Peptides against a protein of PDB entry 6B4E. Designs and how they scored, part 98

Target 1, 295 residues: chain A of PDB entry 6B4E
Amino acid sequence: TNFDKISKMFWHYKDKIAQIKQDIVLPIKKADVNVRNLLSRHKRKINPKFGQLTNSNQQLFKIQNELTQLINDTKGDSLAYHWILNFIAKAVVHQAETEVRVKPESALPLGKLTLYLLVQFPELQELFMARLVKKCPFVIGFTCEIDTEKGRQNMGWKRNNENKWEDNTSYDERMGGILSLFAIITRLQLPQEFITTTSHPFPIALSWHILARICNTPLNLITNTHFVILGSWWDAAAVQFLQAYGNQASKLLILIGEELTSRMAEKKYVGAARLRILLEAWQNNNMESFPEMSP

## One batch from the design tools (peptide; made by RFdiffusion4, then SolubleMPNN)

Design b2_p18_5_s2 (from b2_p18_5 with S1N N9E D13N)
Fold by OpenDDE base, seed 1:
Structure b2_p18_5_s2 (fold): chain B 295 residues (1-295), chain A 18 residues (1-18)
Amino acid sequence: as target 1 above (295 residues)
Amino acid sequence: NNLNNPITELDPNEILLP
């Protein structure tokens, strides 16, 4: 693992967020009133769609079509198009932070929707990844110290209006929710209409990177959050990960479930205890996956 | 894209727990 490369990638996406603000978000505030009104209307129509997802593929397809139409309505203006995609990127991540954190299985329909949009609108990919890395650096296996304010900020910690840091449980759950979404995206197959014409934008190999990079992270930087997000990843993608990489996948699952947890045993992390339970369930041929969506 | 380069084999020299 080249940590310098990972750091460069992290800062690339941090810079991308700053660029998005400067080149997309701020300029639209000064755009023509008709464009601003269009985007305001579309924003209001788009926002509820993510909460309307269920375990139904039929409902998913309906929402996909509705969002596709709404996004296409903006393509006549490049700035408007990029603004709406950036809005969607933010909204999807926000949905992971709020809903997926409390109902992990909701990552499946959200992930399917997101993957569809990422393929249908390729410009969404960089916008979405930048948002993911900003909010949850674990998606690229980035870790830094959290002993400083800057370190906490880099790792996606939030402050409230009183400048108080969020509590550890809230942070852990939020990171778990975002990571669950990303894990689901990496393990999903492309929609049938794209499978022969398009490569997967965030393939299962990115899950491999997450696990490998965390395994190689200096132990003094490993926190309870690392184990929480590994557990979230496990629930979301372990079955499909094993299908993809076979024996090599097994080695990584053992590394995170047994070796990494053992190395950190003195810390008595709750997340580590849960990950051990997941490992043991797998060893007893009882690995669970999220239920498939209905037709 | 450096992010998408697949690692398909577990190499003990590449993946080490400290």
Scores: peptide ipSAE 0.029, ipTM 0.676, DockQ to the pose 0.106
Fold by OpenDDE base, seed 4:
Structure b2_p18_5_s2 (fold): chain B 295 residues (1-295), chain A 18 residues (1-18)
Amino acid sequence: as target 1 above (295 residues)
Amino acid sequence: NNLNNPITELDPNEILLP
């Protein structure tokens, strides 16, 4: 693992966020009133769609079509198009922070929707990844110290209106929610219409990167959050990960589930305890995955 | 389709836990 490369990638996306603000968000505020009104209407229509997802593929396809139409309506204006995609990127991550956080299995329909949009609208990929890395650096296996204000900020910690840091549990759950979504995306197959024409934008190899990079992270930087997100990843993708990499996947799952947890046993992290339970369940041939969506 | 036959080219044994 080249941590310098990971750091460079992290900062690339941090810079991208700043660029998005300057080149997309701020300019729209000065755009023609008709454009602003269009985007306001579209925003209002798009925003509730993510919460309308269910365990139904039929409902998913409906929402996919509706969003596709709404996004296509903006393609005549490049700035408007990029603005709406950036809004979608933010909304998807927000949904992960709120809904997936409390209902991890909701990552499946959200992930399917997101993957569809990422393929249908390639310009969303960079916008989405930038937002993911900003909110949850774990998605690229980035970790830094959180002993400083800047370190906490880099790792996606939030402050409230009173400038107080969020609760540890809240942070852990948010990170878990975001990571669950990303994990799902990495293990999903492309929709049938894209399989032969497009490569997967965020393939299962990125799950390998997450696990491997965490295993290589200096132990003094490993926190409860690392184990929480590993557990979230496990629930979301472990079955499919084993299918993808076979025995090599098994070795890596043992590394995170047994070796990493053992190395950190003195910390008595709740997340680590849960990860051990997941490992034990697997060892007993009881590895579970999220239920498949209904037709 | 990213879930084909198992890929065995990766070596998790190269992962170093300090």
Scores: peptide ipSAE 0.031, ipTM 0.669, DockQ to the pose 0.079
Fold by OpenDDE base, seed 3:
Structure b2_p18_5_s2 (fold): chain B 295 residues (1-295), chain A 18 residues (1-18)
Amino acid sequence: as target 1 above (295 residues)
Amino acid sequence: NNLNNPITELDPNEILLP
C-alpha cells in the first residue's frame, strides 16, 4: 500500500469539494431567476425519491425513469446540470447516513439506483466520490489520527451547534451506513443495457483496496470504527467478494476477521466482536447476503 | 465481467498474505 498516493487522492477530493462550491454551488446563487426556479422545482421533486425506494424492482425502475427525466431537463445549461448532479450526490450520501444507518439492507435499492445514475450521467462520478471521501474517508482506505481537531475533521467527524463532537456511536453508525452503500455499489453488476458498452465506475476491486489498505494501516490508528465499517462491508459484499476473488478473497476475510481482531483484542472493541461473529458464521457455512429485491 | 479485474492485476504487495 502506497499511503502517500492515498493521501494525495484524499486531498484531491477535498480540493474537489472546494472547487464544487466555488464553480457550481456559489455561481448558481447568482444565476438567472428562471434557472434558479427550475432547480428549486427539480430539487423538491428529486429529494423525496430516495426515501420512496423499497425492496421492489418495479418501484426502483419507476424512480430511475423519473430521475432520468428530471436530470435530462437540466442538460441545456451545463451549470444547472452539474448543480443537480451535485445535489443528487449529496442526497444519496445523506440517505446512507440516515436510512442505511438504521436499515443496512436498504443499501441494495439505493445502490442500484445510484449505480444506474453514475453510468447514465458520468459527470456524477467525481461529484459522488468527492462527497463520499469527505463524509467517509474509509471508502478509499484513508485513515489519519483523530487526537487533533483537524484529524477528526478529516475523518468526517461532525460537530453540533455547541461545537461538541458527535458521540462515537453516531459516528460509527454513519460511517457504517455510507460504507454499506459504497460496498453495495462495488459488488453490483451493471444494468444489462450497459454491461457491454460501459466499464463499471466503482468495481469490486475498490472493495479489495478498502480491506487491504485497512490491513496495512498502522495499528495505533485502528479504531472501533474500522471494525464497524468492516462489518458493514461484510454484510453488504462479502458473498460477492468471495465469488469475485475466490481464495484470495478468503485470505483477506481471514486477515480482517481473525488477525486484525486478534491484534486489537486488548481494546475490546464492540465492532471487532461483531466481526468475529461474522467470521464464525462464515466458518460454519452461514454467510448471509442481503435479500434480493422483488420483481 | 465488469465487476472485477483479474486477480493478477492487483498489487501483489498490497497485503502480506500468510
Scores: peptide ipSAE 0.032, ipTM 0.699, DockQ to the pose 0.062
Fold by OpenDDE base, seed 2:
Structure b2_p18_5_s2 (fold): chain B 295 residues (1-295), chain A 18 residues (1-18)
Amino acid sequence: as target 1 above (295 residues)
Amino acid sequence: NNLNNPITELDPNEILLP
């Protein structure tokens, strides 16, 4: 693992967030009133769509079509188009922080929708990845110390209005929700209409990166959160990961489930205990995946 | 297939060996 490269990638996306503010968000505030009104209307129509997802493919397709139309309506103005995509990127990540956090299986329909949009609107890819890395650096296997305020901020910790850090449970659950979404996206196949014409924007190899990079992280930087997000990843993608990489995947699963947990046993992390249970279930041929969506 | 081809070997530079 080249940690310098990972750090450079992390800061690249941090800079991208700043760029988005300067080049997209702020300029729209100064745009023509008609453009601002259009975007306000579209925002109001788009925002509830993510919460309307169910385990139904029919409902998914309906929402995909509705969002596609709404986004296409903005293509006549490049700035408006990029603004609406940035809004969508933020909304998807927010949905992961809230809904997926409490209902992990909801990551599947959300991931399918997101993957569809990422393929239909390629400009969404960088906007979405920047938002993911800002909120959950674990998606690229980045870790830094959290003993400093800056370190906590870099790792996506939030402060309330009283400048108090969020509690550990809240942070762990949010990170788990976001990572579940990303894991799902990496293991999904492209829709049939795209499979021969488009490469997967966030392929299963990115799951490999997450696992390998965490395994190579200095042990003094490993926290309960690392195990929580690994457990979230496991539920979301372990089955498909094994299908993709076979015995090589098994080696990584053993590394995180057995070796990493064993090395950190003295810490008695709750997340590590759960990951050990997942490993044991797999060893007993009881590995589970999220249920498939209905027609 | 839109998944990456299966890997046959772990890269020791990318992953700690057990």
Scores: peptide ipSAE 0.028, ipTM 0.680, DockQ to the pose 0.071

Design b2_p18_5_s3 (from b2_p18_5, 5 letters changed)
Fold by OpenDDE base, seed 2:
Structure b2_p18_5_s3 (fold): chain B 295 residues (1-295), chain A 18 residues (1-18)
Amino acid sequence: as target 1 above (295 residues)
Amino acid sequence: DNLNNPITDLDPEKIRLP
């Protein structure tokens, strides 16, 4: 693991967020009133779509088509197009922070929708990844200290209006929700219409990077959150990860489930205990995955 | 201090699958 490279990647996306603000968000405020009105209307139509997802593929396809049309309506203006994609990127991550957080299996339809949009609109990829890294650096296996204010901010911790940090449970759950979504995306196959013409933008190899980078993280930086997000990842992608990498995947699952948890046993992390349970379930030939969506 | 397992430094694309 090259941590310097990971750090550079992290800061690249932090800079990208600033660039998005300067080049996309702020310029739209000065755009023609008709463009601003169009985007306002589209925003109102797009935002509820993510909450309308169910475990139905039929409903998914409907929403995909509706969003595709709404996004295509903006392509005549490059700035408007990028603005709406940035809005979508933010909305998807927000959905992960709220809905997936409390219902992890909802990551599957959300992930399918997101993957479709990422392929259909390639400009969404950098916007989405930048938002993910800002909110949940774990998606690229980045970790820093959280004993400083800046460190906590870099790791995606939020403060309330009273300048108080969010509680540990809230942070853990948000990170778990976001990571669940990303894990799902990495393990999904491309839709049939794209599989022969397009490479997967965020393939299963990125799940490998998450696990490997966490395993190589200095132990003094490992927190309960690391185990929580590993558990979230496990629920979302472990079955498909094993299918993809076979025995090599097994080794990595043992590393996180047995070795990492054992090394951190003195901390008595709740997330580690859960991960140990997941490992034991797998060892007993009882590894579970999210249920497939209905037709 | 880390696990320092060689498998974690491998590129998945370079791994020979059984």
Scores: peptide ipSAE 0.023, ipTM 0.673, DockQ to the pose 0.737
Fold by OpenDDE base, seed 3:
Structure b2_p18_5_s3 (fold): chain B 295 residues (1-295), chain A 18 residues (1-18)
Amino acid sequence: as target 1 above (295 residues)
Amino acid sequence: DNLNNPITDLDPEKIRLP
């Protein structure tokens, strides 16, 4: 693991967020009133769509079509187009922080929708990844110390209006929700219509990177959150990960489930205990995956 | 301490246990 490279990637996306603000978000506020009105209308139509997802593929396809039309309506203006995609990127991550956080299996329909949009609108990919890394650096295996204010900010910790840090449980759950979404995306197959024409934008190899990078992270930087997000990843993608990489996947699952948890046993992390339970379930041939969506 | 070979980050076939 090249941590310098990971750090550079992290800061690349941090810079991208700043760029998005300067080049997309702020300029649109000064754009023509007709453009602003269009985007306001579209925002209002798009925002509820993510909450309308269910375990139904029919409902998913409906929402995909509706969003596709709404996004296509903005393509005549490059700034408007990028603005709406950035809005979608933010909305998807927000949905992961709220809905997936409390209902992890909801990551499946959300992930399918997101993957579809990422393929249909390639410009969404950088916008989405930038938002993911800002909110949950774990998606690229980045970790830094959280003993400083800057460190906590870099790791996606939020402060309330009173400048108080969010509680550990809230942070862990948010990170778990976001990571669940990303994990799902990495293990999903492209829709049939895209398989022959497009490469997967965030393939299963990125799940490998997450696990490997966490395993190589200095132990003094490993926290309960690391185990929580590993557990979230496990629920979301472990079955498909094993299918993809076979014995090599097994080795990595053992590394996180047995070796990493054992090395951190003195900390008595609740997330580590859960991950150990997941490992034991797998050893007993009881590894579970999220249920498939209905037709 | 690394739990795996650094190259395993990019290549699953190069994974090594400690």
Scores: peptide ipSAE 0.023, ipTM 0.666, DockQ to the pose 0.314
Fold by OpenDDE base, seed 1:
Structure b2_p18_5_s3 (fold): chain B 295 residues (1-295), chain A 18 residues (1-18)
Amino acid sequence: as target 1 above (295 residues)
Amino acid sequence: DNLNNPITDLDPEKIRLP
């Protein structure tokens, strides 16, 4: 693991967020009134669709088609097109922070929708990844100290209007929700119509990176959150990860579930205890996955 | 893009806990 490269990647996406603000978000405020009105209407139509997802593939396909049409309506204006994609990127991550946080299995339909959009609209990929890294640096295996205000901000901690940090449980749950979504995306197969023509934008190898990078992180930087997001990842992707990498996957699951938890045992992290339970369930042939979606 | 490099951190035998 090259942590210098990971840090460089982290700051690349932080810079991308700043660029998006300067080049997309702020300019649209000065755009033609007709363009602004169009985007306002589309925003109102798009936003509720992420909450309309269910465990139904039929419902998923309906929403995919509706979103595709709405996005295509903006392609005549490059700035409008990028603005709507950036809005979608933000909305998807927000859905992970709220709904997936409390109902992890909802990551599956959300992940399927997101993967479809990422392939259908390639310009969404950088916008989405930048938003993910800003909100949850764990998606690229980045970790820094949180003893400073800047460190906490870099790791995605939020402050309220009274300048108080969010509580640890809220932070852990939000990170878990976002990581669940990303994990699902990495383990999903491309939709049938894209399998032969397109490469997966965020393949299962990125899950490997997350696990490996966390295992190699200095122990003094490991927190309860690391174990929480590993548990979230496990629920979302462990079965498919094992299918993809076989014995190599098993070794890495043992490293996070047994070795990493053992090294941090003195901290008595609740997240670590849960991860140990997941490991033990797997060892007893009781590994569970999210239920498949209905037709 | 280092994130998408298929050879990065893909050897579990090279992974060692600090």
Scores: peptide ipSAE 0.026, ipTM 0.672, DockQ to the pose 0.109; fails the geometry check
Fold by OpenDDE base, seed 5:
Structure b2_p18_5_s3 (fold): chain B 295 residues (1-295), chain A 18 residues (1-18)
Amino acid sequence: as target 1 above (295 residues)
Amino acid sequence: DNLNNPITDLDPEKIRLP
């Protein structure tokens, strides 16, 4: 693991966020009134759709089609098109922070929708990754110290209206929600209509990177959050990860579940205790995955 | 493209925890 390169990647996406503000968000305010009105209407229609997802594939396909139409309506104007994709990227991550954090299995329909959109609209990929890295640097295995204001900001900590940092539990849950979504995307197969024509934009190898990079992270930087997000990842993707990489996957699961938790035992992290339980379930041939969606 | 060309990480056999 080259952590210097990971840091460069992290800052690349931080710069991308700044660029998005300057090149997309701010300019649209000066755009033609018809364009602004179009985007306003589309925003209102798009916002509720992510909350309308259920465990039904039929409902998923309906929402996919509706979003596809709404996005296609903007393609005549490049700025409008990128603006609506950026809005979608933000909305998806927000849904992970709010809904997935309390109902992890909801990551499956959300992940399927997101993967479809990422393939259908390739320009969404960089916008989405930039938002993910900003909100949850764990998705690329980035970790820094959080004993400074800047460090906390870099790791995605939020302040409330009173300029107080969010509590540890809230932060852990948000990170877990976002990581669950990312994990589920990495382990999903492409829709049948795309599988022969395009490569997976967020392949299972990215899950490998997350695990390996966390294992190689200096122990003094490892927190309860690391174990929480590993547990979230486990629920979302461990079964499929084992299917993809076999014995090599098993080695990584043992490293995070047994070795990493053992090295940090003195901290008595709640997240680590949960990860141990997941490991034990696997050892007893009782590893669980999210239920498949209904028709 | 970082998504298509991710940074190479260590094989599990080579991972060493501090």
Scores: peptide ipSAE 0.025, ipTM 0.645, DockQ to the pose 0.099

Design b2_p18_5_s4 (from b2_p18_5, 5 letters changed)
Fold by OpenDDE base, seed 1:
Structure b2_p18_5_s4 (fold): chain B 295 residues (1-295), chain A 18 residues (1-18)
Amino acid sequence: as target 1 above (295 residues)
Amino acid sequence: DNLNSPITDLDPEEIRLP
């Protein structure tokens, strides 16, 4: 694992967030009133759709089509188009932070929708990844110390209006929700219409990166959150990961489930205990996956 | 489908926990 490269990638996306604000978000505030009105209307129509997802593929396809039309309406203005995609990127991540954190299986329909949009609108990919890395650096296997305010900020910790840090449970759950979404995206197959013409934008190999990079992270930087997000990843993608990489996948699952948890046993992390339970379930041929969506 | 480690990262056999 090249941690220098990971750090560079992390800061690349942090810079991208700043660039998005400067070049997309702020300019729209001064744009033509008609453009601003269009975007305002579209924002209001788009925002509730993520919460309208269910375990139904029919509902998914409906929402996909509706969003596609709404996004296409903005393509005549490049700035408006990028603004709406950035809004979608933010909205999807927000949905992961709020809904997926409490209902992990909801990551599946959200992930399917997101993957569709990422392929249909390639410009969304960088916007989405930047938002993911900002909110949850674990998606690229980045870890830094959290003993400083800057370190906590880099790792996606939030402060309330009183400048108080969020509690550990809230942070863990939020990170788990975001990571669940990303894990689902990495393990999903492309929609049938894209399989022959497009490469997967965030393939299963990125799950490999997450696991390997966490395993190689200095132990003094490993926290309960690492185990929480690994557990979230496991629920979301372990079955498909095993299907993709076979014996090599098994090795990584053993490394995170047995070796990493054992090395950190003194800390008595609740997340580690859960991960060990997941490992044991797998060893007993009882690995569970999210249920498939209905037709 | 390649059942081996991806080219993009280390093989699990090369991973060493600190």
Scores: peptide ipSAE 0.027, ipTM 0.682, DockQ to the pose 0.092
Fold by OpenDDE base, seed 4:
Structure b2_p18_5_s4 (fold): chain B 295 residues (1-295), chain A 18 residues (1-18)
Amino acid sequence: as target 1 above (295 residues)
Amino acid sequence: DNLNSPITDLDPEEIRLP
């Protein structure tokens, strides 16, 4: 694992966030009133769509079509188009932070929708990844110390209006929610209409990177959160990961489930305990995945 | 300190599938 490369990637996306603000968010505030009104209307229509997802493919396709139309309505203005995509990127991540954190299986429909949009609108990919890395740097296997304010900020910790850091449980759950979404995206197949013409923007190899990079992370930087997000990843993608990489996947799952948890046993992390339970379930031929969506 | 396993340094594209 090349941690310098990972760090460079991390800061690339941090810079991208700043660029988005400067080049997309701020300029639109000075745009033509008609454009601003259009975007306001579209925002109001788009935002509820993510919460309207169910365990139904029919509903998913409906929402995909509706969002596609709404996004296409903005393509005549590049700034408006990028603004709406950035809004979507933020909204998807927000949905992961709120809904997926409490209902992990909701990552599946959200992930399917997101993957569709990422392929349908390629410009969303960088916007989405930048937002993901900002909110949950674990998605690229980045970890830094959190003993400083800057370190906490880099790792996606939030402060409330009173400048108080969020509690550990809230942080863990948010990270788990976001990671669940990303994990789902990595293990999903492209929609049939794209499978022969487009490469997967965030393939399952990125799941491998997450696991491998965490395993290679200095142990003094490993926290409960690492185990929480590994557990979230496991629920979301372990079955498909095993299908993709076979015995090599198995070795890596044992590495995180047994070896990494053992190395950190003295910390008595609750996330590690859960991960060990997941390992044991797998060893007993009881590995579970999220239920497939209904027609 | 880290786990430093050979498999963690593998590129998934280099993995031999069964």
Scores: peptide ipSAE 0.022, ipTM 0.664, DockQ to the pose 0.743
Fold by OpenDDE base, seed 2:
Structure b2_p18_5_s4 (fold): chain B 295 residues (1-295), chain A 18 residues (1-18)
Amino acid sequence: as target 1 above (295 residues)
Amino acid sequence: DNLNSPITDLDPEEIRLP
């Protein structure tokens, strides 16, 4: 693991967020009233769609089509198009922070929708990844110290209006929700209409990177959150990860489930205890995956 | 010292895709 490269990637996306604000968000405020009105209407139509997802593929396809139409309506204006995509990127991550956080299995329909949009609208990929890294650096296996204010900010910690940090449970759950979504995306197959013409934008190899990079992280930087997000990843993608890499996947699962938890046993992290339970379930041939969606 | 050292046959930064 080259941590210098990971750091460079982290800061690349942090810079991308600043660029998005400068080149997309701020300029649209100066756009003509017709464009601003169009985008306002589209935003109001788009935002509810993510909450309308269910375990139904029929409902998914309906929403995919509706969003596709709404996004296509903006393509005549490049700035408007990029603004809508950035809005979608933010909305998807927000849905992960709120809904997936409390209902992890909802990551599956959300992930399917997101993957479809990422392929259909390639410009969404950089916008989405930048938002993910800003909110949850774990998606690229980045970790820094959190004993400083800047460190906490870099790791996606929030402060309230009273300048108080969010509680550990809230942070852990948010990170778990976001990571669940990303994990799902990495393990999903492309829709049939794209599989022969397009490469997967965020393939299963990125799950490998997450696990390996966490395993190589200095132990003094490992927190309960690391184990929480590993557990979230496990629920979301472990079955498919094993299918993809076989025995090599098994080695990595043992590293996180057995070796990493054992080395951190003195901390008595709740997340580590859960990960150990997941490992034991797997060892007993009881590994579970999210249920498949209905037709 | 890293926990990934037991995986000597795969590079986690340049792994082969399935």
Scores: peptide ipSAE 0.028, ipTM 0.673, DockQ to the pose 0.401
Fold by OpenDDE base, seed 5:
Structure b2_p18_5_s4 (fold): chain B 295 residues (1-295), chain A 18 residues (1-18)
Amino acid sequence: as target 1 above (295 residues)
Amino acid sequence: DNLNSPITDLDPEEIRLP
């Protein structure tokens, strides 16, 4: 693992966030009134869609079609188009932070929707990845120290209006929610209509990178959060990961489930204990995945 | 100290998919 390259990637996306603000968000405030009105209406229609997802494929397809139409309405204006995609990127990540964190299985319909949109609208890919890295740098296997304010900010910690850091549990849950979504996306197959024409924008290999990079992270930087997100990943993608990489996947699962947890045993991390339970379930031939969606 | 191993350095593209 080349951590210098990972750091460069991290800062690339930090720069991208700044660019998005300067080139998309701020300029739209001065755009034509008709464009602003269009975007305001679309924002109001789009925002509730993510909360309308259920375990139903029928409902998913309905929402996909509705969002597709709404996004297509903006294509005549490049700035408006990019603005609405950036809004969607933010909304998806927000849904992961709020709903997925408390109901991990909701990542499946959200992930399917997101993957569809990422393929249908390729310009969403960089916007979405930038938002993911900003909020949860674990998605690219980035870790830094959190004993400084800047370090905490880099790792996605937030402060409230009183300038107080969020509590550890809240942070862990948010990171777990975002990582669950990303894990699901990496293990989903492309919709049938795209398989022959498009490559997967965030393939299962990215899950490999997450696990491998965490295994190679200096132990003094490993926290409970690392184990929490590994557990979230496990629930979301371990079965499909094993299907994809076979014995090589097994080795990596043993590394995170047995070796990494053992090396950190003295810390008595709750997340590590849960990961051990998941490992044991697998060893007993009882690895579970999220249930498939209904018609 | 870390869990650096040959498997962690493996490029997923080099892994034969089933």
Scores: peptide ipSAE 0.025, ipTM 0.674, DockQ to the pose 0.872

